Peptides against a protein of PDB entry 2AUS. Designs and how they scored, part 153

Target 1, 323 residues: chain A of PDB entry 2AUS
Amino acid sequence: ADIKREVIVKDDKAETNPKWGFPPDKRPIELHIQYGVINLDKPPGPTSHEVVAWIKRILNLEKAGHGGTLDPKVSGVLPVALERATRVVQALLPAGKEYVALMHLHGDVPEDKIRAVMKEFEGEIIQRPPLRSAVKRRLRTRKVYYIEILEIDGRDVLFRVGVEAGTYIRSLIHHIGLALGVGAHMAELRRTRSGPFKEDETLVTLHDLVDYYHFWKEDGIEEYIRKAIQPMEKAVEHLPKIWIKDSAVAAVAHGANLTVPGIVKLNAGIKKGDLVAIMTLKDELVALGKAMMSTQEMIERSKGIAVDVEKVFMPRDWYPKLW

## One batch from the design tools (peptide; made by RFdiffusion4, then SolubleMPNN)

Design b2_p20_2_s4
Fold by OpenDDE base, seed 1:
Order: C-alpha cells, then structure tokens, then sequence
Structure b2_p20_2_s4 (fold): chain B 323 residues (1-323), chain A 20 residues (1-20)
C-alpha cells in the first residue's frame, strides 16, 4: 500500500468546478456514512460476516461488506464498507496483508536456526488452501514479502509477516515447523494491515461504534462517528489512479467506459489488466475499472478506451451531463 | 511502539501457558 506512484499530468490547464460533486472532506454526515469504510478491530470469536451484521444493526444500515475474511479466532484489521461504498471491498481483496503471529514449536530448536529457516520463507511459497476456504484446494504460489521476528522465547516465536492476498499464515507456520524438523502450529494471529488500512488512530471497536452512534443520535454529536468512518476513497489509496475531466465524470458515473480524452492525470506504471481507480480532480472516487491500456499508451494515444468500467460508485447527478 | 505492545502481550501469554 505504501508504494508512492508517480503522477503524470496530461492536461495541466484542466480545472474543476467547486460546485460539482462532494469531496470526501465536505460530505454531510449522512452522505459520509453512505460512502464510508470502517477500519474495524475485529474481536476474536465471531465470524467476519457476524461482525458485519452487527455493524449493520448498530449503525442502522441496509448494506455492508468486508475487505477480506478473518477467521473467527483471528482479530484485527477488518475494513467494513458501508451502504453505497459496499462494493469498494473488491479493491481490498487483492491487497497485501500484514499479520502478527505467534508460532509454537513442538520441539527445541536453537534460535539461530529458527531465524535462518524463517528467513528462507521470504519470497515465493507453495500453499494448499484449507478446507474451510471458498477457494479450490489446488496448490498455488503466494508471496511472503517479509518476515520480521519480534521475539523468541524457547518454543514460542512472535513474528510480523507481510503477505500476498490469500496467503494462509497457518499453512506457512506448518511448513516452517516442518523445515525446522520439530513441527509447529499457529497459537495466535492478528491482522495488522489490509492494504491501506492499518492499526492507527482510525482503528475502532464494535463498542466504540455503539457509543459513537449513540452520541450522534441521542446527543447530536456527530464528530466521533464521523472520525470512526473513513471515506470510501481510503479503500482505493493503494490502487493506481486516473484523474478525469469534469466533462467526463457524468458519463463514467452513468457506466460509460473511460476514453483517453477524458484523462487529466494518471499514475505511472499502469499495465493493461490492472485494477484502477477513476477519480475526479477533487479526489472523489467515480468508479473502479480494468485498465485497457498501459500508462504509456494512455499518454501516447489521442483516443480509445482507457478503462473498462466495472463498478460505479458516484451518483449520476453529482456532475452535470456534458454530452 | 505497537511492536512493544505485541511483545508485552506475547510475554504475558507465554507466561500464562508456562504456569498452566
């Protein structure tokens, strides 16, 4: 998520009308909730689906969805997208994850050997999905971006791990245990990051949400619930972005594909087939789509479909029809 | 730091398991 992407400007004269749209920081509280994502600290015990159902009940919502399942026993960062933002979770599913894990070894192993073997698990690993996964139980490769050992105490190893989406930490620990020759199991697991969502000041509990909703509804204090809900644009911070002209916004909001003439600026390094966020010049999320061109092709070409629009978020009336 | 908090929680968990 922390990849700084270069911004290439195609049209440096493009202006935006301040009367059109609703920038993330200017949304009334009701609209902010409709386009919101909660960085939830999921407790251990409930399923991710049960937690989403509780949030819907607490906040009196019709729809919500989560940014990638945590097992019942796993705590930590669970992004929950609300109402009109519910589908933004598709941006979070492929995002990298970080965990803190406690591994228990089934025998004594020298600390130097533990460190050496765990370092060998950085990079590509082969995993079989567990039975409980909706994913077909086929062997697949996954990337371990890093392993950082935080503490070793005899047979107990606390470590941070950054992984590709859909890496199974339980399986990783099992394979580490096999490589150490003694076996191991996952004793504890917490997710500390899901793409742009991390453990920070935006992380809230279910109890916080109950209290903050009460303060808003009973006491008229919206500040707490406003801070507890991130704008949906937060959920796409890790994606490559394309910023479009005001004149192109309404067409894209109606489900039209983005054409090259509509592009004002874009991130470097977009490849054909990448998931991209289409943004206004006010950093409002219009839509998610599949890049049909590279960044270079979008710069060099004067026409053609730049993005196949897969999911619109912006209402059709926020910007005028200029076609 | 958050890592210090995790280490502290970890040490407490390990201590509890050794006492059991």
Amino acid sequence: as target 1 above (323 residues)
Amino acid sequence: SRDEEYIARFRALVAARRAA
Scores: peptide ipSAE 0.363, ipTM 0.888, DockQ to the pose 0.703
Fold by OpenDDE base, seed 4:
Structure b2_p20_2_s4 (fold): chain B 323 residues (1-323), chain A 20 residues (1-20)
Amino acid sequence: as target 1 above (323 residues)
Amino acid sequence: SRDEEYIARFRALVAARRAA
C-alpha cells in the first residue's frame, strides 16, 4: 500500500536558496548517474549479482548494488542503485514487495475452497526461511498484506500477493498447498513491486540500457539514459522523511547528527528506531539515519538529537557551512 | 492492462502444459 504520510510543518517561514544543491530534476547527466537507481526488469536466468555486474559494465560504473535479491528463475523489479547512491539499497531491503505467482496444485480442489483458504493467508503468517537463504532458519512471523487471485484454471492458480520484506512466496505456496490438503508448488514467480519501484514507465531492460548508453555516448542523446535512471530520492519515497533547514544541511553532510532545531517539516508517525530519510527543502536526500525521537517528540522538544545519521549521500560542498 | 497480460501468459502456459 502506498502509505500517504502526513507532513507536519514546524517552520513555515523556512526558505531555501535556489543556488545551493542539485535537486533531483536539475542534475547534469553524469551527476544524475552518480546518484541514480535503475528500476531494472531482471530477466529469468541470471543471478541478481550477475545482473548488477552487467549494469556496471554497460554503464561503465565502479559501484552498484541491488535492492533485494531475486532468485535466478525469478524475473521482474530489481532496483539497482548506482555509484554514490549504492548504499541507498538499505532503504529498499526492508520495503514491502509485490509478486505475481503461478501456483500449481497437486490435486483437484474446488475453486471456492481455493479462494477461501488463500484468503486465510492474508495477515500474519509463520514462515521458516528456505535452506538456500542467508537468513537464519528460525520460525518468524511475516505479514501478507493482500492476496488477489487473478485466474484459476483447474490446478493452476495465478495470483498477486503483497508481502512484508523477506516473505518467501515459495514457502507461502507450500503452506497454501498443505492447507488445501493436496500440496502445491510455485511454477512461476515475478516481482512486480519493491517499495516505490513498480512495473511502470520507469521499468527498463538490460537491452534498453545498452541502447540508451549507446545513444548517449555515440550520438550525444542524453534523454533516454536520463529517463532510464531514477534519482536516488526515488529509493526513499516509502520512508518517513524529515526536511531540514539549509543551515543544517552541511553539518549533516559532514556526518553530524540532526538536532531538533534543524527540522523544518517531518512526516507523521515516525517512531524511535525507525529508518528515516533526511531531506533538503528541495527534496534532495542528505542522509539516512535512525530516529532517536518520535514525530511527537520532534514537535514538542526544542532541542536534542532527532536523528542518528548513519549514511550520508550528499557531498559536503553542495551547501555552505553555516555553523 | 498488466493483469490481462499476466492472464494471457498464464493461459498460454497452461495450454502448453496440457498439450505436452
Scores: peptide ipSAE 0.358, ipTM 0.883, DockQ to the pose 0.733
Fold by OpenDDE base, seed 2:
Structure b2_p20_2_s4 (fold): chain B 323 residues (1-323), chain A 20 residues (1-20)
Amino acid sequence: as target 1 above (323 residues)
Amino acid sequence: SRDEEYIARFRALVAARRAA
């Protein structure tokens, strides 16, 4: 999520009509909720599905979805996409994750050895999915981006860990314990990051949502519920982006593939097969799709399909049909 | 900081386990 992507401008004269669309920060409250994502602080105890069901009841919603399962005992960052934004969670599933974990060792180990062995687990690791996962129990590689030890007290080790999506921290701790020769188990786990969602001022509890919804419905105060819900565009901040002409927006909103002439600007480093976000010049999410060209091909070519559109989010009427 | 909060909570949990 923290990788700054270069923006390459293909059409420096392209303007956008201010009368068309609804920029993320200018949506009426009802529309903001329909295209919203909550950065939820999931409590320990309930399943991620139970928490989503509670949010639907609290906010009187028909549908919602979460950006990646947390176990019942695991707390922290759970992105919950609302209503028309529900399918934006597909952008969050492959995103990197960060956790703070408490590991308990089953024997005494010198602190220098703990630090040395844990550093060896940075990089590629081999994991087997747990029995409870819907994933076939084949051995697979996963990236550990970093391990930061926060505190060591005898047999208890508190650490921060950044990992590739679908890395099992419980399995990582088990393997660290084996490498230390004494064994270990996961005593506590909190997710501190899921792609662009982190522990910041946007993090809210279920209680916050109850209170903020009440302030809106009973007192007419929308400010709190507006701040508690992020625009769906937040859920795609970590993806490479392609910004399109106003004249191309309605076609893509109708499910047409993006062609090269519709591109105004794009991120560097897009590869064929990448998941990309198609944006307006007002940074509104039009659709998610699969890149059919690299960034370089999208610059050099005058025609062809740039993006195979997989999921439209924008309503068909926000921009005029210009074809 | 968030890390200070986690460290403080960690120390409390470890102390409670040693007293039990």
Scores: peptide ipSAE 0.350, ipTM 0.883, DockQ to the pose 0.667
Fold by OpenDDE base, seed 5:
Structure b2_p20_2_s4 (fold): chain B 323 residues (1-323), chain A 20 residues (1-20)
Amino acid sequence: as target 1 above (323 residues)
Amino acid sequence: SRDEEYIARFRALVAARRAA
């Protein structure tokens, strides 16, 4: 998520009509909810699915989805995409995660050895998914981006860990315990980040959502519920982006593939096969798609399919048909 | 900071376990 991507401009004279679309900051509250993502502080106890069902009930929604399962006992950052934004979770599932974990060692280990061994787990690790995982129990590599020890007290180790999506912290702690020679287990786990969603002022509880929805529906105060829901564009901040001409927006919103002439600017480092976000010049999410070209090919070519559009989010009527 | 909060909670949890 933290990879700063250079923006390459193909058309520096491209303008956007301010009358077209609904920029993320200018959506009426009902529309904001329809295209929203909640940065939920999931409580310990319920499943991620139960929490999504409760949000649907609280906010009177037909559909919602979450950006990556948290185990029942695990608390913290659970992005919940709402209504028309529901499928934006496909951008969040592969996103990196951060956790704060409490590891309990089953024996005494010198602090220096704890620190040394935990540092060796930065990088690539081999994991097998747990039995209760919907994922086939095949051995797979996962990247640990960083381990930061926050505090050590005897057999208890508090640490922050940044990991590739689908890294099992419980399994990591088990392997650390084995490497230390004493064994270990995960005592506590909280997810502090899921891609662009982190513990910040946007983090809300289920109780907050109940109260904020009540304030809106009964008292006419939309401010709280508006603040509690992020625009769906937040859920794609970590993806490489392609910004398109106003004249291309309606076609893409109708499910047409993005062709090279429609590109105004794009991020560097797009590879063929990458998931990309197609954006308007107002930073509205039009669609997600698969890059059919690299950034370099999209710059050098005058024609061809740049993105195979997989999922449209933008309504067809926000921009006029200009073809 | 968030880290200070986690450290404080951690210390409380460890203290509670030692008292049990």
Scores: peptide ipSAE 0.369, ipTM 0.894, DockQ to the pose 0.714

Design b2_p20_3_s1 (from b2_p20_3, 11 letters changed)
Fold by OpenDDE base, seed 3:
Structure b2_p20_3_s1 (fold): chain B 323 residues (1-323), chain A 20 residues (1-20)
Amino acid sequence: as target 1 above (323 residues)
Amino acid sequence: SLGPLIQEFLARSRRLEAEW
């Protein structure tokens, strides 16, 4: 479950000017695309990079990036951040993932034993990254948050798995097969979640994008392409948020660090070193940054650097300079 | 025959592959 983070209000009198900025729901279609993320249903076959290149061609874009590589043979949820939103993918890389996997066993195993052994793989596992990964082949721990067996048919096991970012499902299945004593391999894999992006009504195919772009350009119907593209703010929903005063927005948009007086409200449970999203009072993403204080310190202190701003998304002119 | 959920899972993957 997406744990709803508690919101602590620091300044209950803070108002926002409705004339400033562009709230996610009020962006003109061209601006919506410039700050968009597609929840793509990646087909099996192409690389994630090839799919990003096709989206750029289909939608006539200069820049795009994906929220975490899927192997060529792996289908499902691939967030593709567009244009000015391209770098929001940095928020998605560390996000949890969910998959549905088909595991094929190399021998007969009683169903009760399959269920018992797979349950033991919930929690911390030790993995070595595969040779094809850009990651150094150092042994590392990863979290398996849950395993849900969907169906067992003889040697074929369909299961849902929630995992920490950079957990290799192929390696997990190999280790399950070893623990079962018969061996196993990954027959099919689909990603069903990447952080806030899921298999829902926002999931679109490459074919859908071709059609929806055509409806917009040739028929003047923007509704379909508008629905096919999520606002970049969707890509930070899983992060702890800090909402800031209108008077602080332009400074942060210029790359200034967020200071404590600029904070209106914030999520509970922020720790020093956490990646946080800096938001306007209209839920517009201003920047991503590193928390330099805990939530408690941001409440108790009257001054100091709350967030070290790492990446600005908001244009400098959406809010006036009030300094 | 494979179980119905396995069949549906594989069929969905093949449809998505054929549309590409």
Scores: peptide ipSAE 0.575, ipTM 0.946, DockQ to the pose 0.887
Fold by OpenDDE base, seed 5:
Structure b2_p20_3_s1 (fold): chain B 323 residues (1-323), chain A 20 residues (1-20)
Amino acid sequence: as target 1 above (323 residues)
Amino acid sequence: SLGPLIQEFLARSRRLEAEW
């Protein structure tokens, strides 16, 4: 998620009308909720679906969705997209994840050997999805970006791990245990990151949401519920972005594909087929789409379809039709 | 006794489970 992407400017003279749209920081509370994502601290016990259902009840919502399942016993960062933002979760599914895991070894192993073997699991690993996964049980490669051992106490190993989406930490721990020759199991697991969502001041509990909703509805205090909900734009921070002219916004909001003339600036390193976020010059999310050109092609070409628009988020009336 | 970071890690999970 932390890949700083260079921004290439195509039109340095492009201005935006301050009267159009609703920037993430300027949404009325009701609109902020309609385009919100909660960085939920999922408790151990409930399923991710049960937690989403509870959030819908607490906040009186019609729709919500989560940014990637946590098993019942797994706690921590669960992004929950609300109402009109519900489908932004598709941007979070492929995002990298971080966990803190407690591994219990089934035998005594020298600390130096634990450290050496765990370091060998950094990089590409071969995994088979568990039986309970909706994913076909084909062998697949996954990236382990890093393993940081936090503490070793005899047979208990606390570690931080950064992984590609759909890496199974339980399976990783099982393979580490096999490589150590004694076997191991996952004693506890917490997700500490899901793409742009991490353990920070934006992380809230279900209890917090109950209280904050009460303060808003009964006491008229919106501050807490406003802070507890992130703008949907947070959920796309890790994606490559394309910023468009005000004159292109309404067309894209109506489901038109983005053409090259509509581009003001864009991130470097976009490839054909990448998921991209189409943004206004006020950093409002208009749509998600598939890049039909590379960054280089979008710079060099004067015409053509730059992005195949797959999902519109912005209402059609936030920007005027200028066509 | 478990190491202090392991203890805090488990304690956090237990607090979060008990609050719901």
Scores: peptide ipSAE 0.582, ipTM 0.946, DockQ to the pose 0.890
Fold by OpenDDE base, seed 2:
Structure b2_p20_3_s1 (fold): chain B 323 residues (1-323), chain A 20 residues (1-20)
Amino acid sequence: as target 1 above (323 residues)
Amino acid sequence: SLGPLIQEFLARSRRLEAEW
């Protein structure tokens, strides 16, 4: 899940001007909100869309979007990208997910058999999307990265599961129940991870957001609302990164494709067609784009289009036009 | 009685639901 990506330096003499841009930790509170992502603890009951609509009302926002739908009854980690950061959620859709699930068995099964059968569901599984999914009901393979049994109490099994994006835990539990020979259903589900967002000190409730917004607007205390909102750069931590020269930033911010001479450093293992984050030397997100070269080609070549820029986030005026 | 981790897990869900 936390693949430490090696960083390859192409230009070790590249410096950045401290007067240009707004590093993620140096944004004024209004600008921090405009480029923010909330690690929301979604309550059970509401849809993910209703929760986004409440966040917009609470924080007086025009736009927001979520980093992957949770069903109404599902609680836990829902990344909500704000205002100008709203489209960063596209980076979170393909990201791995973790859940804690309560499975209820429809018959008595020895604990050793439960443990043995659940371990067989690690790896590749065949799933059919549920009827309520916008996805065509074709059989598809999905990866189960790990299953960790937390507690077994008679017919109730609490477990942690790491899965590929778009794996249906309800379908997994149904198939486990069939393999056990007694049947099973999903009693409760919580998402504990969505890519770089997890259960940690950044996780906040809807009530926390109400209180923290009040402290800012009525009492002038911005500290709480500042901590409750992560910089949009958090939402791309799991992507391969390319860091660019100050002289290339304004061109990319205007929607120009990234060319090879603009690259200062990059992650290893980029393939042609990968979604990549284009960063400044101050770790500011400039844009998302499609890699047109591998890491190796970006090192070896002196010219050419490295990244097809799909979505710009950085304002055009944060860095000077140098072309 | 349900196991202690199952009880805690369900109690957390109920708190979040009641606060909403």
Scores: peptide ipSAE 0.578, ipTM 0.946, DockQ to the pose 0.890
Fold by OpenDDE base, seed 1:
Structure b2_p20_3_s1 (fold): chain B 323 residues (1-323), chain A 20 residues (1-20)
Amino acid sequence: as target 1 above (323 residues)
Amino acid sequence: SLGPLIQEFLARSRRLEAEW
């Protein structure tokens, strides 16, 4: 569930100039694409890298990147960040994931035993990354947030699973099979969620993108391609946010760290070291950074570095220099 | 026969595989 974070207002009198910036809903189509993220329904077969390369070809783009690798045989939600938004994928890598998986058991097991054992895998599990992973092959803990059994048919078990980033569903299924005493393997896997991206009306295929780009370029119809591309701000919805004064925006857009006086409002529960999104009062993404203070410290202190700015997204000229 | 939700799940994957 998207935990709605409380918003604490520090400056209730702070106004924003409507002439400055480009709110997500007011971007011309070319600018919308430059700051866009596609919620792609990745087909089974291609690598996530091949799919990104195809999107670049289809949409005539110089740069794109994906919000976390899906294996070739895995389908479903692959966020693909475009052009100037490409680096927003760093916000999606640590985000929780949901999958629907088909597990095939290697022997007969009573349904009640399947249900009981699968429930025991909710919580913390120990995993070793597979050989093909760029992650060091050390044992590590991962959280399984929930397991929902959708259907059991003999030896076939369809289930939904919510997991911490970098949990291996294939390894989970292997351990479930061992705990059942018969063994199991992953027959099919689909990702149904990656942070704020889910199976909804924003989910598009590669075929949809071909058609929608054609409608725009050949027929002058931008509506379809506009709807197929989400604003980059969608890719940070799951992060804690800090909203800043118009007078602070240009400095942060130039790569300056956010100082406490620039904060208008912020989410509760920010901890030192958290990845945070720095937003304008028009909900435009300025930058991603590391919190150098807690929410409480950002409220109580009059000065100091609140956020170490790691990645700027906003152009330097959208807001005037007021320093 | 596989259960109806399993059939739908597999059918969706196969449609998506055929469309790219």
Scores: peptide ipSAE 0.580, ipTM 0.946, DockQ to the pose 0.910

